# Peptides against a protein of PDB entry 5LHZ: the designs that were tried, part 20

Target 1, 78 residues: chain A of PDB entry 5LHZ
Amino acid sequence: QLLKSVFVKNVGWATQLTSGAVWVQFNDGSQLVVQAGVSSISYTSPNGQTTRYGENEKLPDYIKQKLQCLSSILLMFS

## One batch from the design tools (peptide; aimed at target 1 Q16)

Design b2_p15_8_s3 (made by RFdiffusion4, then SolubleMPNN; from b2_p15_8, 7 letters changed)
Fold by OpenDDE base, seed 3:
Structure b2_p15_8_s3 (fold): chain B 78 residues (1-78), chain A 15 residues (1-15)
Amino acid sequence: as target 1 above (78 residues)
Amino acid sequence: SIISEIREMLKELNS
Protein backbone atom coordinates (compact mmCIF):
# COMPACT_ATOMS: atom_id res chain seq x y z
CA GLN B 1 0.00 0.00 0.00
CA LEU B 2 1.05 3.56 -0.69
CA LEU B 3 1.75 5.85 2.22
CA LYS B 4 3.07 9.00 0.60
CA SER B 5 4.02 9.99 -2.95
CA VAL B 6 6.05 13.01 -3.95
CA PHE B 7 6.83 14.44 -7.34
CA VAL B 8 10.53 15.11 -7.85
CA LYS B 9 11.30 17.58 -10.61
CA ASN B 10 13.46 16.18 -13.39
CA VAL B 11 13.50 12.78 -11.68
CA GLY B 12 10.05 11.29 -11.38
CA TRP B 13 7.94 10.05 -8.50
CA ALA B 14 9.03 8.73 -5.14
CA THR B 15 6.63 6.75 -2.99
CA GLN B 16 6.93 5.62 0.58
CA LEU B 17 5.17 2.31 1.11
CA THR B 18 3.52 1.06 4.27
CA SER B 19 6.00 -1.81 4.13
CA GLY B 20 8.79 0.63 4.88
CA ALA B 21 10.12 0.53 1.34
CA VAL B 22 10.67 3.48 -0.96
CA TRP B 23 9.74 3.12 -4.60
CA VAL B 24 11.14 5.52 -7.18
CA GLN B 25 9.72 5.71 -10.67
CA PHE B 26 12.19 7.56 -12.85
CA ASN B 27 11.26 9.58 -15.90
CA ASP B 28 13.24 7.22 -18.11
CA GLY B 29 10.89 4.42 -17.17
CA SER B 30 13.23 2.68 -14.75
CA GLN B 31 12.42 1.98 -11.12
CA LEU B 32 14.21 1.49 -7.82
CA VAL B 33 12.89 -0.17 -4.70
CA VAL B 34 14.81 -0.03 -1.43
CA GLN B 35 13.77 -1.21 1.99
CA ALA B 36 15.31 -1.02 5.42
CA GLY B 37 16.27 -4.40 6.75
CA VAL B 38 16.83 -5.78 3.28
CA SER B 39 20.44 -5.94 2.16
CA SER B 40 19.66 -5.70 -1.54
CA ILE B 41 17.97 -3.15 -3.76
CA SER B 42 15.72 -3.79 -6.73
CA TYR B 43 16.23 -2.09 -10.08
CA THR B 44 13.78 -2.41 -12.94
CA SER B 45 14.96 -1.28 -16.35
CA PRO B 46 12.65 0.51 -18.79
CA ASN B 47 12.04 -2.77 -20.59
CA GLY B 48 10.71 -4.29 -17.38
CA GLN B 49 13.68 -6.46 -16.45
CA THR B 50 14.26 -6.52 -12.71
CA THR B 51 17.65 -7.09 -11.09
CA ARG B 52 18.57 -7.20 -7.42
CA TYR B 53 21.90 -5.83 -6.25
CA GLY B 54 23.59 -6.52 -2.94
CA GLU B 55 25.30 -3.87 -0.87
CA ASN B 56 28.76 -5.30 -1.50
CA GLU B 57 28.22 -5.93 -5.19
CA LYS B 58 29.88 -3.99 -7.98
CA LEU B 59 27.21 -1.73 -9.41
CA PRO B 60 26.82 -0.32 -12.90
CA ASP B 61 27.49 3.40 -13.02
CA TYR B 62 23.92 4.23 -13.99
CA ILE B 63 22.70 2.39 -10.91
CA LYS B 64 25.11 4.31 -8.70
CA GLN B 65 23.86 7.56 -10.18
CA LYS B 66 20.25 6.69 -9.47
CA LEU B 67 21.11 5.64 -5.94
CA GLN B 68 22.81 8.99 -5.39
CA CYS B 69 19.65 10.60 -6.65
CA LEU B 70 17.64 8.48 -4.25
CA SER B 71 19.86 9.67 -1.43
CA SER B 72 18.88 13.23 -2.22
CA ILE B 73 15.23 12.23 -2.39
CA LEU B 74 15.33 10.63 1.03
CA LEU B 75 16.72 13.85 2.45
CA MET B 76 13.69 15.60 1.01
CA PHE B 77 11.38 13.19 2.83
CA SER B 78 12.73 14.24 6.21
CA SER A 1 28.68 1.49 0.04
CA ILE A 2 25.98 3.63 -1.48
CA ILE A 3 23.41 0.91 -0.81
CA SER A 4 24.42 0.80 2.84
CA GLU A 5 24.07 4.55 3.05
CA ILE A 6 20.62 4.41 1.49
CA ARG A 7 19.53 1.69 3.87
CA GLU A 8 20.69 3.74 6.82
CA MET A 9 18.81 6.77 5.60
CA LEU A 10 15.71 4.66 5.08
CA LYS A 11 16.01 3.30 8.58
CA GLU A 12 16.01 6.83 9.90
CA LEU A 13 13.03 7.71 7.74
CA ASN A 14 11.05 4.80 9.15
CA SER A 15 11.95 5.56 12.76
Scores: peptide ipSAE 0.571, ipTM 0.896, DockQ to the pose 0.834
OpenDDE base, seeds 1, 2, 4, 5: peptide ipSAE 0.570, 0.571, 0.569, 0.570; ipTM 0.896, 0.896, 0.896, 0.896

Design b2_p15_8_s4 (made by RFdiffusion4, then SolubleMPNN; from b2_p15_8, 7 letters changed)
Fold by OpenDDE base, seed 3:
Structure b2_p15_8_s4 (fold): chain B 78 residues (1-78), chain A 15 residues (1-15)
Amino acid sequence: as target 1 above (78 residues)
Amino acid sequence: SIISEIRELLKKLNS
């Protein structure tokens, strides 16, 4: 269930879920889902393919960039 | 890692 959604200019939408997860829908059609207590993140590409990445895993640069963006978003939530 | 940093931020958000 959705708890709170915020529009982020030039990024997309960020939604806090009742589960404690944060769901970001980027303008390019990709998505990130992150959740406290879960060691991996979920990335969905624009074509709908979903991949999970662990915190010690080597990440593609484009995912690193989106995670940095997410970090900034979370700072704004506080 | 960036994921670890995000997880820490989430903990703060959910607290």
Scores: peptide ipSAE 0.521, ipTM 0.885, DockQ to the pose 0.836
OpenDDE base, seeds 1, 2, 4, 5: peptide ipSAE 0.519, 0.520, 0.521, 0.518; ipTM 0.884, 0.884, 0.885, 0.884

## One batch from the design tools (peptide; aimed at target 1 L3 L17 L74)

Design b2_p16_3 (made by RFdiffusion4)
Pose (drawn by RFdiffusion4):
Structure b2_p16_3 (pose): chain A 78 residues (1-78), chain P 16 residues (1-16)
Amino acid sequence: as target 1 above (78 residues)
Amino acid sequence: EQQEQLEAVSERLELF
């Protein structure tokens, strides 16, 4: 289920799963899960609360920030 | 295969 986990200083951990998903554990306690075939993203706050967002929903600013950092992480993997 | 999956995730993120 898990592939190699990569540590990114000042950000946190990034992990690719066998399902094609990416799970990021940020240093602020939050988590983000995305998957290539799924039209939704999963965010978990530091307090353990999980919220799923769809592609057609306006996302909160901090979700977008984490998605940008994630986009940079995926870019450095090439 | 793993790299193609990461590219596909990157492309999915453009929809958000």

Design b2_p16_3_s1 (made by RFdiffusion4, then SolubleMPNN; from b2_p16_3, 7 letters changed)
Fold by OpenDDE base, seed 4:
Structure b2_p16_3_s1 (fold): chain B 78 residues (1-78), chain A 16 residues (1-16)
Amino acid sequence: as target 1 above (78 residues)
Amino acid sequence: SVQAQLEAVLEKLKNF
């Protein structure tokens, strides 16, 4: 279930789920699912391929950039 | 680090 959705200009939508997870839908069609207390993130590429990454696992740069982008934008609005 | 970046994002997102 969904709790709240936030639109982020030039990025996409971020939705908080009742599970506590945050589901990010990027404009490029990719998706991230992240959750506090969970040591992994889920990335879905625009073609629908889903990959799960652990906390100590090396992330592809494009995923790091998405995380950094969201962090930077949210910091700007804080 | 990746974990720090994730936590930073989560900290902001949880309060949106």
Scores: peptide ipSAE 0.108, ipTM 0.646, DockQ to the pose 0.117
OpenDDE base, seeds 1, 2, 3, 5: peptide ipSAE 0.062, 0.077, 0.075, 0.075; ipTM 0.587, 0.588, 0.589, 0.586; seeds 2, 3, 5 fail the geometry check

Design b2_p16_3_s2 (made by RFdiffusion4, then SolubleMPNN; from b2_p16_3, 6 letters changed)
Fold by OpenDDE base, seed 4:
Structure b2_p16_3_s2 (fold): chain B 78 residues (1-78), chain A 16 residues (1-16)
Amino acid sequence: as target 1 above (78 residues)
Amino acid sequence: SVQEQLQAVLERLKRF
């Protein structure tokens, strides 16, 4: 279930889930799901393919770039 | 807070 959704200019939408996860829907159609206490992240490409990356796994640069936005996104929930 | 918890996760992930 959804708790709150915020619009992030030039990024997309971010939603806090009741699970504690944050779901980001980027303007390019990709998605990220991150959650405190979970050692992996979920990335969904614009074509709908979902990949789960563990904490010891190398991340593609394009995902790293999206993660760089998350700190700013999280401020929108405060 | 959710922000603090997620920020901690993000900082760890950003190390890769």
Scores: peptide ipSAE 0.418, ipTM 0.844, DockQ to the pose 0.383
OpenDDE base, seeds 1, 2, 3, 5: peptide ipSAE 0.154, 0.362, 0.160, 0.161; ipTM 0.688, 0.827, 0.693, 0.694

Design b2_p16_3_s3 (made by RFdiffusion4, then SolubleMPNN; from b2_p16_3, 6 letters changed)
Fold by OpenDDE base, seed 5:
Structure b2_p16_3_s3 (fold): chain B 78 residues (1-78), chain A 16 residues (1-16)
Amino acid sequence: as target 1 above (78 residues)
Amino acid sequence: SQQEQLQAVLEQLKKF
C-alpha cells in the first residue's frame, strides 16, 4: 500500500509504502527498494531482474549512484 | 564508504 508518492525531477518517482519501505522508480526503468531495519537493498534492472544486495556486499557503481540519489531524496523529505 | 552510505539511507528512513 502507498502512503505518499513524490515526483523527483530528473530522477523519477519516490514512494513511501505502508510497510516502511521506500520505492524509487527511476526514469531508466530501474527500481530501488530500501527498508528501515533491513540491512539490504533490492535493485530491479530495466529488464525486470531483481537482485538483493547485503550491507557488506560490493555494489556496482551504477547502483551506488542510485543509492546516492535516494539519499538526496530522503534528505528532501526530512 | 559504501556501508556508511547505505547506513545513512537506512537511518534517514527511520526518521519518517
Scores: peptide ipSAE 0.318, ipTM 0.810, DockQ to the pose 0.114
OpenDDE base, seeds 1, 2, 3, 4: peptide ipSAE 0.315, 0.314, 0.192, 0.314; ipTM 0.810, 0.810, 0.731, 0.811

Design b2_p16_3_s4 (made by RFdiffusion4, then SolubleMPNN; from b2_p16_3, 7 letters changed)
Fold by OpenDDE base, seed 5:
Structure b2_p16_3_s4 (fold): chain B 78 residues (1-78), chain A 16 residues (1-16)
Amino acid sequence: as target 1 above (78 residues)
Amino acid sequence: SVQEQLEKVLENLKKF
């Protein structure tokens, strides 16, 4: 279930789920799902392929870049 | 808050 969705200029849409997860739909068609208390992130590429990255895994730079904007996104839910 | 918890998780992940 969806709790709240916000439009983030030059990024995309972000939605807080009832589970506590945050679902970001980027303009390039990719998606990230992150959740507090979960030591992993889920990335879905524009082609629909989903990859889950654990806490100790090296993240591709393009994913790190997307994560870097999440702090700003999360502020919109506070 | 949930936000703060999430941010901390993400910051940790950024280190990798």
Scores: peptide ipSAE 0.340, ipTM 0.805, DockQ to the pose 0.373
OpenDDE base, seeds 1, 2, 3, 4: peptide ipSAE 0.338, 0.292, 0.300, 0.244; ipTM 0.805, 0.780, 0.782, 0.745

Design b2_p16_4 (made by RFdiffusion4)
Pose (drawn by RFdiffusion4):
Structure b2_p16_4 (pose): chain A 78 residues (1-78), chain P 16 residues (1-16)
Amino acid sequence: as target 1 above (78 residues)
Amino acid sequence: FVDITALHEKVQHFLE
């Protein structure tokens, strides 16, 4: 289920799953899961609360920031 | 197992 986990200083951990999903554990206690075939993203707050967002929903600013950092992480993997 | 280009494109879709 898990592939190699990569540590990115000042951000956190990024991990790729066998399902084609990416799970990011940020240093602020939040988590983000995305999957290539799924039209939704999963965010978990530092307090353990999980919220799923769809592609057609306006996302909160901090979700977009974490998605941007994730985009940069995926970019460095090339 | 993982298509990084496809994931990057999906992430950018959420940043639109």

Design b2_p16_4_s1 (made by RFdiffusion4, then SolubleMPNN; from b2_p16_4, 6 letters changed; failed a check: near_copy:native)
Amino acid sequence: SVDIQKLLEKVQSFLK

Design b2_p16_4_s2 (made by RFdiffusion4, then SolubleMPNN; from b2_p16_4, 6 letters changed)
Fold by OpenDDE base, seed 5:
Order: sequence, then structure tokens, then C-alpha cells
Structure b2_p16_4_s2 (fold): chain B 78 residues (1-78), chain A 16 residues (1-16)
Amino acid sequence: as target 1 above (78 residues)
Amino acid sequence: SVDLQALLQKVQRFLE
């Protein structure tokens, strides 16, 4: 269930979920879901493939860039 | 609402 959605210029949409997660839908068609209390993050590529990453894994640079973007979005919500 | 501080901390751990 959705709580709040915010349009982010040149990025896409960020949505707070009732689960406590934040869901970002990027303009390139990819998606990122981050939820506190869960040891992994979820990335969905534009083709719909979903991959979960643990915090001790080395992430691809393009995912790190999206996480940095998410960090900025979270600060907007505060 | 979400726990923004917890989410920020989590994201930072992934960026380290």
C-alpha cells in the first residue's frame, strides 16, 4: 500500500510504502526498494529483472549512483 | 511514514 509519492525532477518518482520501504522508480525504467530492518536492497533493471544485494556485497557503480540519488531523496522527505 | 534516519543509515552502509 502506498502512503506518499513525490515527483523528483530528472529522476523519477519516490514512494513511501506502508511496509516502511521507499520505492524509487527511475526515468530509465529501473527501480530501487529500500526498507529498514531488512539486510538487503532490491534493484529492478529496466527489463524487469530483480536482484537483491546484501550490504557486504560490492555493488556495480550504476547502482551506487542510484543509491546516492536515493540518499538525496530521503533527505528531501525530512 | 517511514523511518528516514534508519533508511539513510542503511543506504550509507551500502555505499561504503
Scores: peptide ipSAE 0.737, ipTM 0.935, DockQ to the pose 0.851
OpenDDE base, seeds 1, 2, 3, 4: peptide ipSAE 0.736, 0.734, 0.737, 0.737; ipTM 0.935, 0.934, 0.935, 0.935

Design b2_p16_4_s3 (made by RFdiffusion4, then SolubleMPNN; from b2_p16_4, 6 letters changed)
Fold by OpenDDE base, seed 5:
Structure b2_p16_4_s3 (fold): chain B 78 residues (1-78), chain A 16 residues (1-16)
Amino acid sequence: as target 1 above (78 residues)
Amino acid sequence: SVDLQALLEKVQSFLK
């Protein structure tokens, strides 16, 4: 279930879920999900393929960029 | 409400 959704200019939508996750839907069609208590994050590419990344993995630069964006969004929520 | 601080710390850990 959704708790709150916010529109982020030039980024997309960010939604807080009842699960404790934040779900970002980027304008390019990709998605990120980050959830407290889960040791991995999920990235969904525009074609719908989902990849989970562990905390000790080296991330692709494009994922890091989106995570940095998510970080900024989380700071705005606070 | 979601624990934004916990999520922020998680995201930041992935960026290190």
Scores: peptide ipSAE 0.686, ipTM 0.920, DockQ to the pose 0.728
OpenDDE base, seeds 1, 2, 3, 4: peptide ipSAE 0.684, 0.683, 0.685, 0.685; ipTM 0.919, 0.919, 0.920, 0.920

Design b2_p16_4_s4 (made by RFdiffusion4, then SolubleMPNN; from b2_p16_4, 7 letters changed)
Fold by OpenDDE base, seed 4:
Structure b2_p16_4_s4 (fold): chain B 78 residues (1-78), chain A 16 residues (1-16)
Amino acid sequence: as target 1 above (78 residues)
Amino acid sequence: SVDLQKLLEKVQSFLK
């Protein structure tokens, strides 16, 4: 279930879920889900392919960029 | 609701 959705200029939409996750839908069609209490993050590419990443594995640069963006969004929410 | 601080720390952890 959705708790709150906010439009982020030049980024897309960020939604807080009742599960404790934040779901970002980027303008490029990709998606990122980060959830409290879960050790991995979920990235869905524009073509619909979903990949989970652990916090100790090396991330592609484009994922890091999106995570940095998410970090900024979270700071806005707090 | 969502614990934004915990999520922020998680994201930062992934970026290290």
Scores: peptide ipSAE 0.660, ipTM 0.899, DockQ to the pose 0.737
OpenDDE base, seeds 1, 2, 3, 5: peptide ipSAE 0.656, 0.656, 0.659, 0.657; ipTM 0.898, 0.897, 0.897, 0.898

Design b2_p16_5 (made by RFdiffusion4)
Pose (drawn by RFdiffusion4):
Structure b2_p16_5 (pose): chain A 78 residues (1-78), chain P 16 residues (1-16)
Amino acid sequence: as target 1 above (78 residues)
Amino acid sequence: SHIDKIRDQLKNLSPF
């Protein structure tokens, strides 16, 4: 289920799964899960609360920031 | 959308 986990200083851990998903554990206690075939993203706050967002929803600013950092992480993997 | 941009990246992402 898990592939190689990569540590990114000042950000946290990024992990790729066998399902084609990416799971990021940020240093602020939050988590983000995305999958290539799924039209939703999963965010978990530092307090353990999970919220799923759809592609057509306006996302909160901090979700967008974390998606931008994730985008940069995926870019460095090339 | 931001989600679609990530999904597009993931479609071309090699396993690591």

Design b2_p16_5_s1 (made by RFdiffusion4, then SolubleMPNN; from b2_p16_5, 7 letters changed)
Fold by OpenDDE base, seed 3:
Structure b2_p16_5_s1 (fold): chain B 78 residues (1-78), chain A 16 residues (1-16)
Amino acid sequence: as target 1 above (78 residues)
Amino acid sequence: SLISEIRELLKSLKPF
């Protein structure tokens, strides 16, 4: 279930889920799902392919950039 | 790590 969605200028939409997860839908069609109780994050590419990344894993640069963007979003609502 | 930082931010996240 969705709790609340917020439009983020030049980024896309960020949604809080009842599970506690945050779901970001980027303007390029990619998506991130993160949750405090889960040690990995989920990235979905624009083609719909989903990959999970762990905390100790080396991340592709484009993933790092999207995670930095997500961090900025979370700071706005922290 | 970047993921760890995000998870920490989630712990104090307020309603949107």
Scores: peptide ipSAE 0.717, ipTM 0.934, DockQ to the pose 0.788
OpenDDE base, seeds 1, 2, 4, 5: peptide ipSAE 0.712, 0.715, 0.712, 0.716; ipTM 0.933, 0.934, 0.933, 0.934

Design b2_p16_5_s2 (made by RFdiffusion4, then SolubleMPNN; from b2_p16_5, 7 letters changed)
Fold by OpenDDE base, seed 1:
Structure b2_p16_5_s2 (fold): chain B 78 residues (1-78), chain A 16 residues (1-16)
Amino acid sequence: as target 1 above (78 residues)
Amino acid sequence: SLISEIRELLKSLPPF
């Protein structure tokens, strides 16, 4: 269930879920889902392919870029 | 790690 969505300029939309997760829908059609109580994050590419990444594994550069963008969003609202 | 840092930020995140 959705709690609230916020528009982020030049990024897309960030939504808080009742679960505590944050769901980011990027302008390029990709998506990230993160949650404090879950050790992995979920990335969905524009074509709909979803991959989960753990906090101890090596990440593709494009994933790091999306995560850095997410960090900036979270810092903006913290 | 980057993911760990994000998870820490989520712990104190207020409602949007």
Scores: peptide ipSAE 0.696, ipTM 0.929, DockQ to the pose 0.790
OpenDDE base, seeds 2, 3, 4, 5: peptide ipSAE 0.692, 0.694, 0.694, 0.690; ipTM 0.928, 0.929, 0.929, 0.928

Design b2_p16_5_s3 (made by RFdiffusion4, then SolubleMPNN; from b2_p16_5, 7 letters changed)
Fold by OpenDDE base, seed 3:
Structure b2_p16_5_s3 (fold): chain B 78 residues (1-78), chain A 16 residues (1-16)
Amino acid sequence: as target 1 above (78 residues)
Amino acid sequence: SLISEIRELLKKLPPF
C-alpha cells in the first residue's frame, strides 16, 4: 500500500510504501524500488521488464545514474 | 556500494 507520493522536479515521483520501501517512477518511464531491509533493488525498464540488482554486483551505468538520482532525492528529503 | 548507501539513507528517511 501507498503512504504518500512526492513530486520531484526533473525526476518524477517518489512514493513511500507501507512496507518501508521507496518507489521512484522516473519521467522516462523507468522505475526503482528500494527498501532498507532488502539487500537488492529492483529496476523496471520502460518496457516493463524488471531486474533485481544486489549490493555486490557490478551495475550498468544507466542503473548507477538512476541510483545516484535516488540518492540525491533521499538526501533532499532527509 | 551505492545500493548500501541508499539503504542507509532509507533508514534515516522521515515520512514524506
Scores: peptide ipSAE 0.691, ipTM 0.928, DockQ to the pose 0.791
OpenDDE base, seeds 1, 2, 4, 5: peptide ipSAE 0.687, 0.653, 0.661, 0.686; ipTM 0.927, 0.920, 0.921, 0.927

Design b2_p16_5_s4 (made by RFdiffusion4, then SolubleMPNN; from b2_p16_5, 7 letters changed)
Fold by OpenDDE base, seed 5:
Structure b2_p16_5_s4 (fold): chain B 78 residues (1-78), chain A 16 residues (1-16)
Amino acid sequence: as target 1 above (78 residues)
Amino acid sequence: SLISEIREMLKTLPPF
């Protein structure tokens, strides 16, 4: 379930879920889901393919960029 | 890691 969605200029939408996760829907059609109690994150590409990445994995640069963007979003609301 | 840092931030994140 959704708690609240916030529009982020030039990024897309960030949503808090009742699970405690944050779900970001980027303007390019990709998505990230991160949750404190889960050691991996979920990335969904614009074509709908979902990949999970663990904390110790080497990440593609485009994933790192999305995660840095998410970090910036969280800083704005913390 | 980036993932670990974000997860830590989520622990104290207030409602949007």
Scores: peptide ipSAE 0.740, ipTM 0.940, DockQ to the pose 0.835
OpenDDE base, seeds 1, 2, 3, 4: peptide ipSAE 0.739, 0.739, 0.738, 0.739; ipTM 0.939, 0.939, 0.939, 0.939

Design b2_p16_6 (made by RFdiffusion4)
Pose (drawn by RFdiffusion4):
Structure b2_p16_6 (pose): chain A 78 residues (1-78), chain P 16 residues (1-16)
Amino acid sequence: as target 1 above (78 residues)
Amino acid sequence: NPLIDHIRNQIANLPK
């Protein structure tokens, strides 16, 4: 289920799953899960609360920030 | 959402 986990200083951990999903554990306690075939993203707050967002929803600013950092992480993997 | 689409494309092309 898990592939190699990569540590990114000042950001947190990024991990690729066998399902083609990426799971990011940020240093602020939040988590983000995204999958290539799924039209939704999963965010977990530091307090353990999970919220799923769809592609057609306006996302909160901090979700977008984390998605931008994730995008940079995926870029560095090439 | 163009950012989500971008990321999904990156993940679809991410080597394992």

Design b2_p16_6_s1 (made by RFdiffusion4, then SolubleMPNN; from b2_p16_6, 9 letters changed)
Fold by OpenDDE base, seed 4:
Structure b2_p16_6_s1 (fold): chain B 78 residues (1-78), chain A 16 residues (1-16)
Amino acid sequence: as target 1 above (78 residues)
Amino acid sequence: DPLIQEIRELLSKLPQ
C-alpha cells in the first residue's frame, strides 16, 4: 500500500509505502527502491534491469547521484 | 558506500 506520493520537479515521483520502503521513479525511466531494515538497495535501469547494491559495495557514479537525490527527498519526507 | 548507510538512517526516521 502507498502512504504518500510526492512529485519532485526535474526528478520524478517518490512514494512511501506502508512496508517501510520508498520507491522513486525517475524521469529517465530508472527506479530506486530502498527499504527500512534492509541493507541493500534496488536499482532498476530504464531498460528494466534490476540490480541490488549492498551497503559495503562500491557504487557506480550514476547510482550515487540518484542516491544523493533520494537523500534530499527523504529529508523532505521527514 | 556511505550513501546507503545514510539512506538507511534517513529511512529510520520516517513515519511508518
Scores: peptide ipSAE 0.564, ipTM 0.886, DockQ to the pose 0.757
OpenDDE base, seeds 1, 2, 3, 5: peptide ipSAE 0.562, 0.559, 0.562, 0.564; ipTM 0.886, 0.885, 0.886, 0.886

Design b2_p16_6_s2 (made by RFdiffusion4, then SolubleMPNN; from b2_p16_6, 9 letters changed)
Fold by OpenDDE base, seed 5:
Structure b2_p16_6_s2 (fold): chain B 78 residues (1-78), chain A 16 residues (1-16)
Amino acid sequence: as target 1 above (78 residues)
Amino acid sequence: DPLIKEIRSLLSQLPQ
């Protein structure tokens, strides 16, 4: 279930879920799902492929960019 | 990567 959805200009939509997760749907068709109680994040590419990244992994630059964007979004949620 | 830990930390601070 959805708690709160925020439209982010030129980025997409960010939604807080009742599960405690935050779900970002980017305009490029990709998605991120993050949750405080889970040590990994999930990234779904525009073609629907989902990859999980752990907190100790080196991330691709495009993932870092999206996570940095998400960081800014989370600050707006608070 | 410290970004994921940062994200998780910020997420834990959000009201639910």
Scores: peptide ipSAE 0.642, ipTM 0.908, DockQ to the pose 0.827
OpenDDE base, seeds 1, 2, 3, 4: peptide ipSAE 0.639, 0.640, 0.642, 0.642; ipTM 0.906, 0.906, 0.907, 0.907

Design b2_p16_6_s3 (made by RFdiffusion4, then SolubleMPNN; from b2_p16_6, 7 letters changed)
Fold by OpenDDE base, seed 3:
Structure b2_p16_6_s3 (fold): chain B 78 residues (1-78), chain A 16 residues (1-16)
Amino acid sequence: as target 1 above (78 residues)
Amino acid sequence: DPLIQQIRELLANLPQ
């Protein structure tokens, strides 16, 4: 269930779920799902492929960029 | 990656 949805200009939609997760739907069609109690993040590409990335693994640059964007969004939510 | 840890910390501080 959705708790709060916010439109972020030039980014997309960011939604806080009742589960505690945050779901970002980027304008390029990709998505990120992150949750405090989970050590990995979920990335879904525009074509629908989902990949989970752990805290200790090397991340693709494009993922880092989206995570940095997400970080900024979370700061806005705080 | 420290970005993931940073995000998790930010999530933990979100109002809920």
Scores: peptide ipSAE 0.571, ipTM 0.887, DockQ to the pose 0.843
OpenDDE base, seeds 1, 2, 4, 5: peptide ipSAE 0.569, 0.568, 0.569, 0.566; ipTM 0.886, 0.886, 0.887, 0.886

Design b2_p16_6_s4 (made by RFdiffusion4, then SolubleMPNN; from b2_p16_6, 7 letters changed)
Fold by OpenDDE base, seed 1:
Structure b2_p16_6_s4 (fold): chain B 78 residues (1-78), chain A 16 residues (1-16)
Amino acid sequence: as target 1 above (78 residues)
Amino acid sequence: DPLIQQIRQLLANLPQ
């Protein structure tokens, strides 16, 4: 169930779900899903491949860039 | 990675 959706210029759409998750759909076709109470984040590439990353593992640079963008979005929601 | 920790902290502060 959707709670709030926001259009982010040059990024895409960010949606807060009633579950406590935040879902970002990037313009390049990739997606991030993060959720309160869950230690891992979910990244889906434009080709549809989904990978979960834990908080203690090394992240690819392109994932770090998306997460930094997500941080800015979350600050906007707060 | 500290970025995921940062995300988790920000999520905890969001209005539910």
Scores: peptide ipSAE 0.608, ipTM 0.896, DockQ to the pose 0.763
OpenDDE base, seeds 2, 3, 4, 5: peptide ipSAE 0.603, 0.607, 0.607, 0.608; ipTM 0.894, 0.895, 0.896, 0.896; seed 4 fails the geometry check

Design b2_p16_7 (made by RFdiffusion4)
Pose (drawn by RFdiffusion4):
Structure b2_p16_7 (pose): chain A 78 residues (1-78), chain P 16 residues (1-16)
Amino acid sequence: as target 1 above (78 residues)
Amino acid sequence: SMIDAIRDQLKSLSPF
């Protein structure tokens, strides 16, 4: 289920799964899961609360920030 | 959307 986990200083951990998903554990206690075939993203707050967002929803600013950092992480993997 | 942009990145992502 898990592939190599990569540590990114000042950000946190990024991990790729066998399902084609990426799971990021940020240093602020939040988590983000995305998957290539799925039209939704999963965010978990530091307090353990999970919220799923769809592609057609306006996302909160901090979700976008984390998605940008994730985009940079995926870019560095090339 | 920003979600779709991430999904597109994942489609071309090599496994690590």

Design b2_p16_7_s1 (made by RFdiffusion4, then SolubleMPNN; from b2_p16_7, 7 letters changed)
Fold by OpenDDE base, seed 1:
Structure b2_p16_7_s1 (fold): chain B 78 residues (1-78), chain A 16 residues (1-16)
Amino acid sequence: as target 1 above (78 residues)
Amino acid sequence: SLISEIREMLKKLKPF
């Protein structure tokens, strides 16, 4: 279930879920789902392809960029 | 790692 969604200028929407996950829907149509109790993140590309990345993986630069955006969002609510 | 750092930030997250 959804708790609350916030609009983030030049990024998209960030939503807190009752599970503790944060779901980001980026303006380019991509998505991230992250959760403290889960060791991997989920990235969905605009075409709907979903990939999970673990903590020890080498991440593509575009994923790092999305995560940096997420970090900035989380910092707003820390 | 970046993902680990994000997860730590999530633990400290306040309601939006």
Scores: peptide ipSAE 0.722, ipTM 0.934, DockQ to the pose 0.790
OpenDDE base, seeds 2, 3, 4, 5: peptide ipSAE 0.669, 0.708, 0.640, 0.721; ipTM 0.924, 0.931, 0.917, 0.934

Design b2_p16_7_s2 (made by RFdiffusion4, then SolubleMPNN; from b2_p16_7, 8 letters changed)
Fold by OpenDDE base, seed 3:
Structure b2_p16_7_s2 (fold): chain B 78 residues (1-78), chain A 16 residues (1-16)
Amino acid sequence: as target 1 above (78 residues)
Amino acid sequence: SLISEIREMLKKLKPW
């Protein structure tokens, strides 16, 4: 279930789930799911392809950028 | 790592 959804200007929507995950739906059609109790993140490209990335894995730059954006969003939530 | 940092931030979020 959804706990809270917020519109983030120039980014998209960020949603807290009862599962403990944050789900970001970016304006470019991509999505990011991160959960405190899970060591990997889920990225979904605009075409719907989903990839999991681990904490110690080398990340593509565009993923890093999304994560930095997410960091800023989380600061807004706090 | 960046992912670890994000996860740490998540742990601090309410209402969890």
Scores: peptide ipSAE 0.671, ipTM 0.921, DockQ to the pose 0.692
OpenDDE base, seeds 1, 2, 4, 5: peptide ipSAE 0.666, 0.671, 0.670, 0.671; ipTM 0.920, 0.921, 0.921, 0.921

Design b2_p16_7_s3 (made by RFdiffusion4, then SolubleMPNN; from b2_p16_7, 7 letters changed)
Fold by OpenDDE base, seed 5:
Structure b2_p16_7_s3 (fold): chain B 78 residues (1-78), chain A 16 residues (1-16)
Amino acid sequence: as target 1 above (78 residues)
Amino acid sequence: SIIQEIRELLKKLKPF
């Protein structure tokens, strides 16, 4: 269930869910879902393929970039 | 890691 959504220029939409997760829908069609109580993050590619990444594994550069973007968004609201 | 940093940020996040 959605709690609140914010539009982020040149990025997409970021939505906070009632579960506490944050869901980012990027303009390129990809998505990130992150939640404080879960040690992994979820990335969904534009074609709908979902991959989970743990906090101690090496990440593809494009994932790092999107996570850095998300970090910036979260810093704006914290 | 960046993931851990984000998770820590989420803990501090107020509804936006």
Scores: peptide ipSAE 0.488, ipTM 0.853, DockQ to the pose 0.840
OpenDDE base, seeds 1, 2, 3, 4: peptide ipSAE 0.483, 0.485, 0.487, 0.486; ipTM 0.851, 0.853, 0.853, 0.852

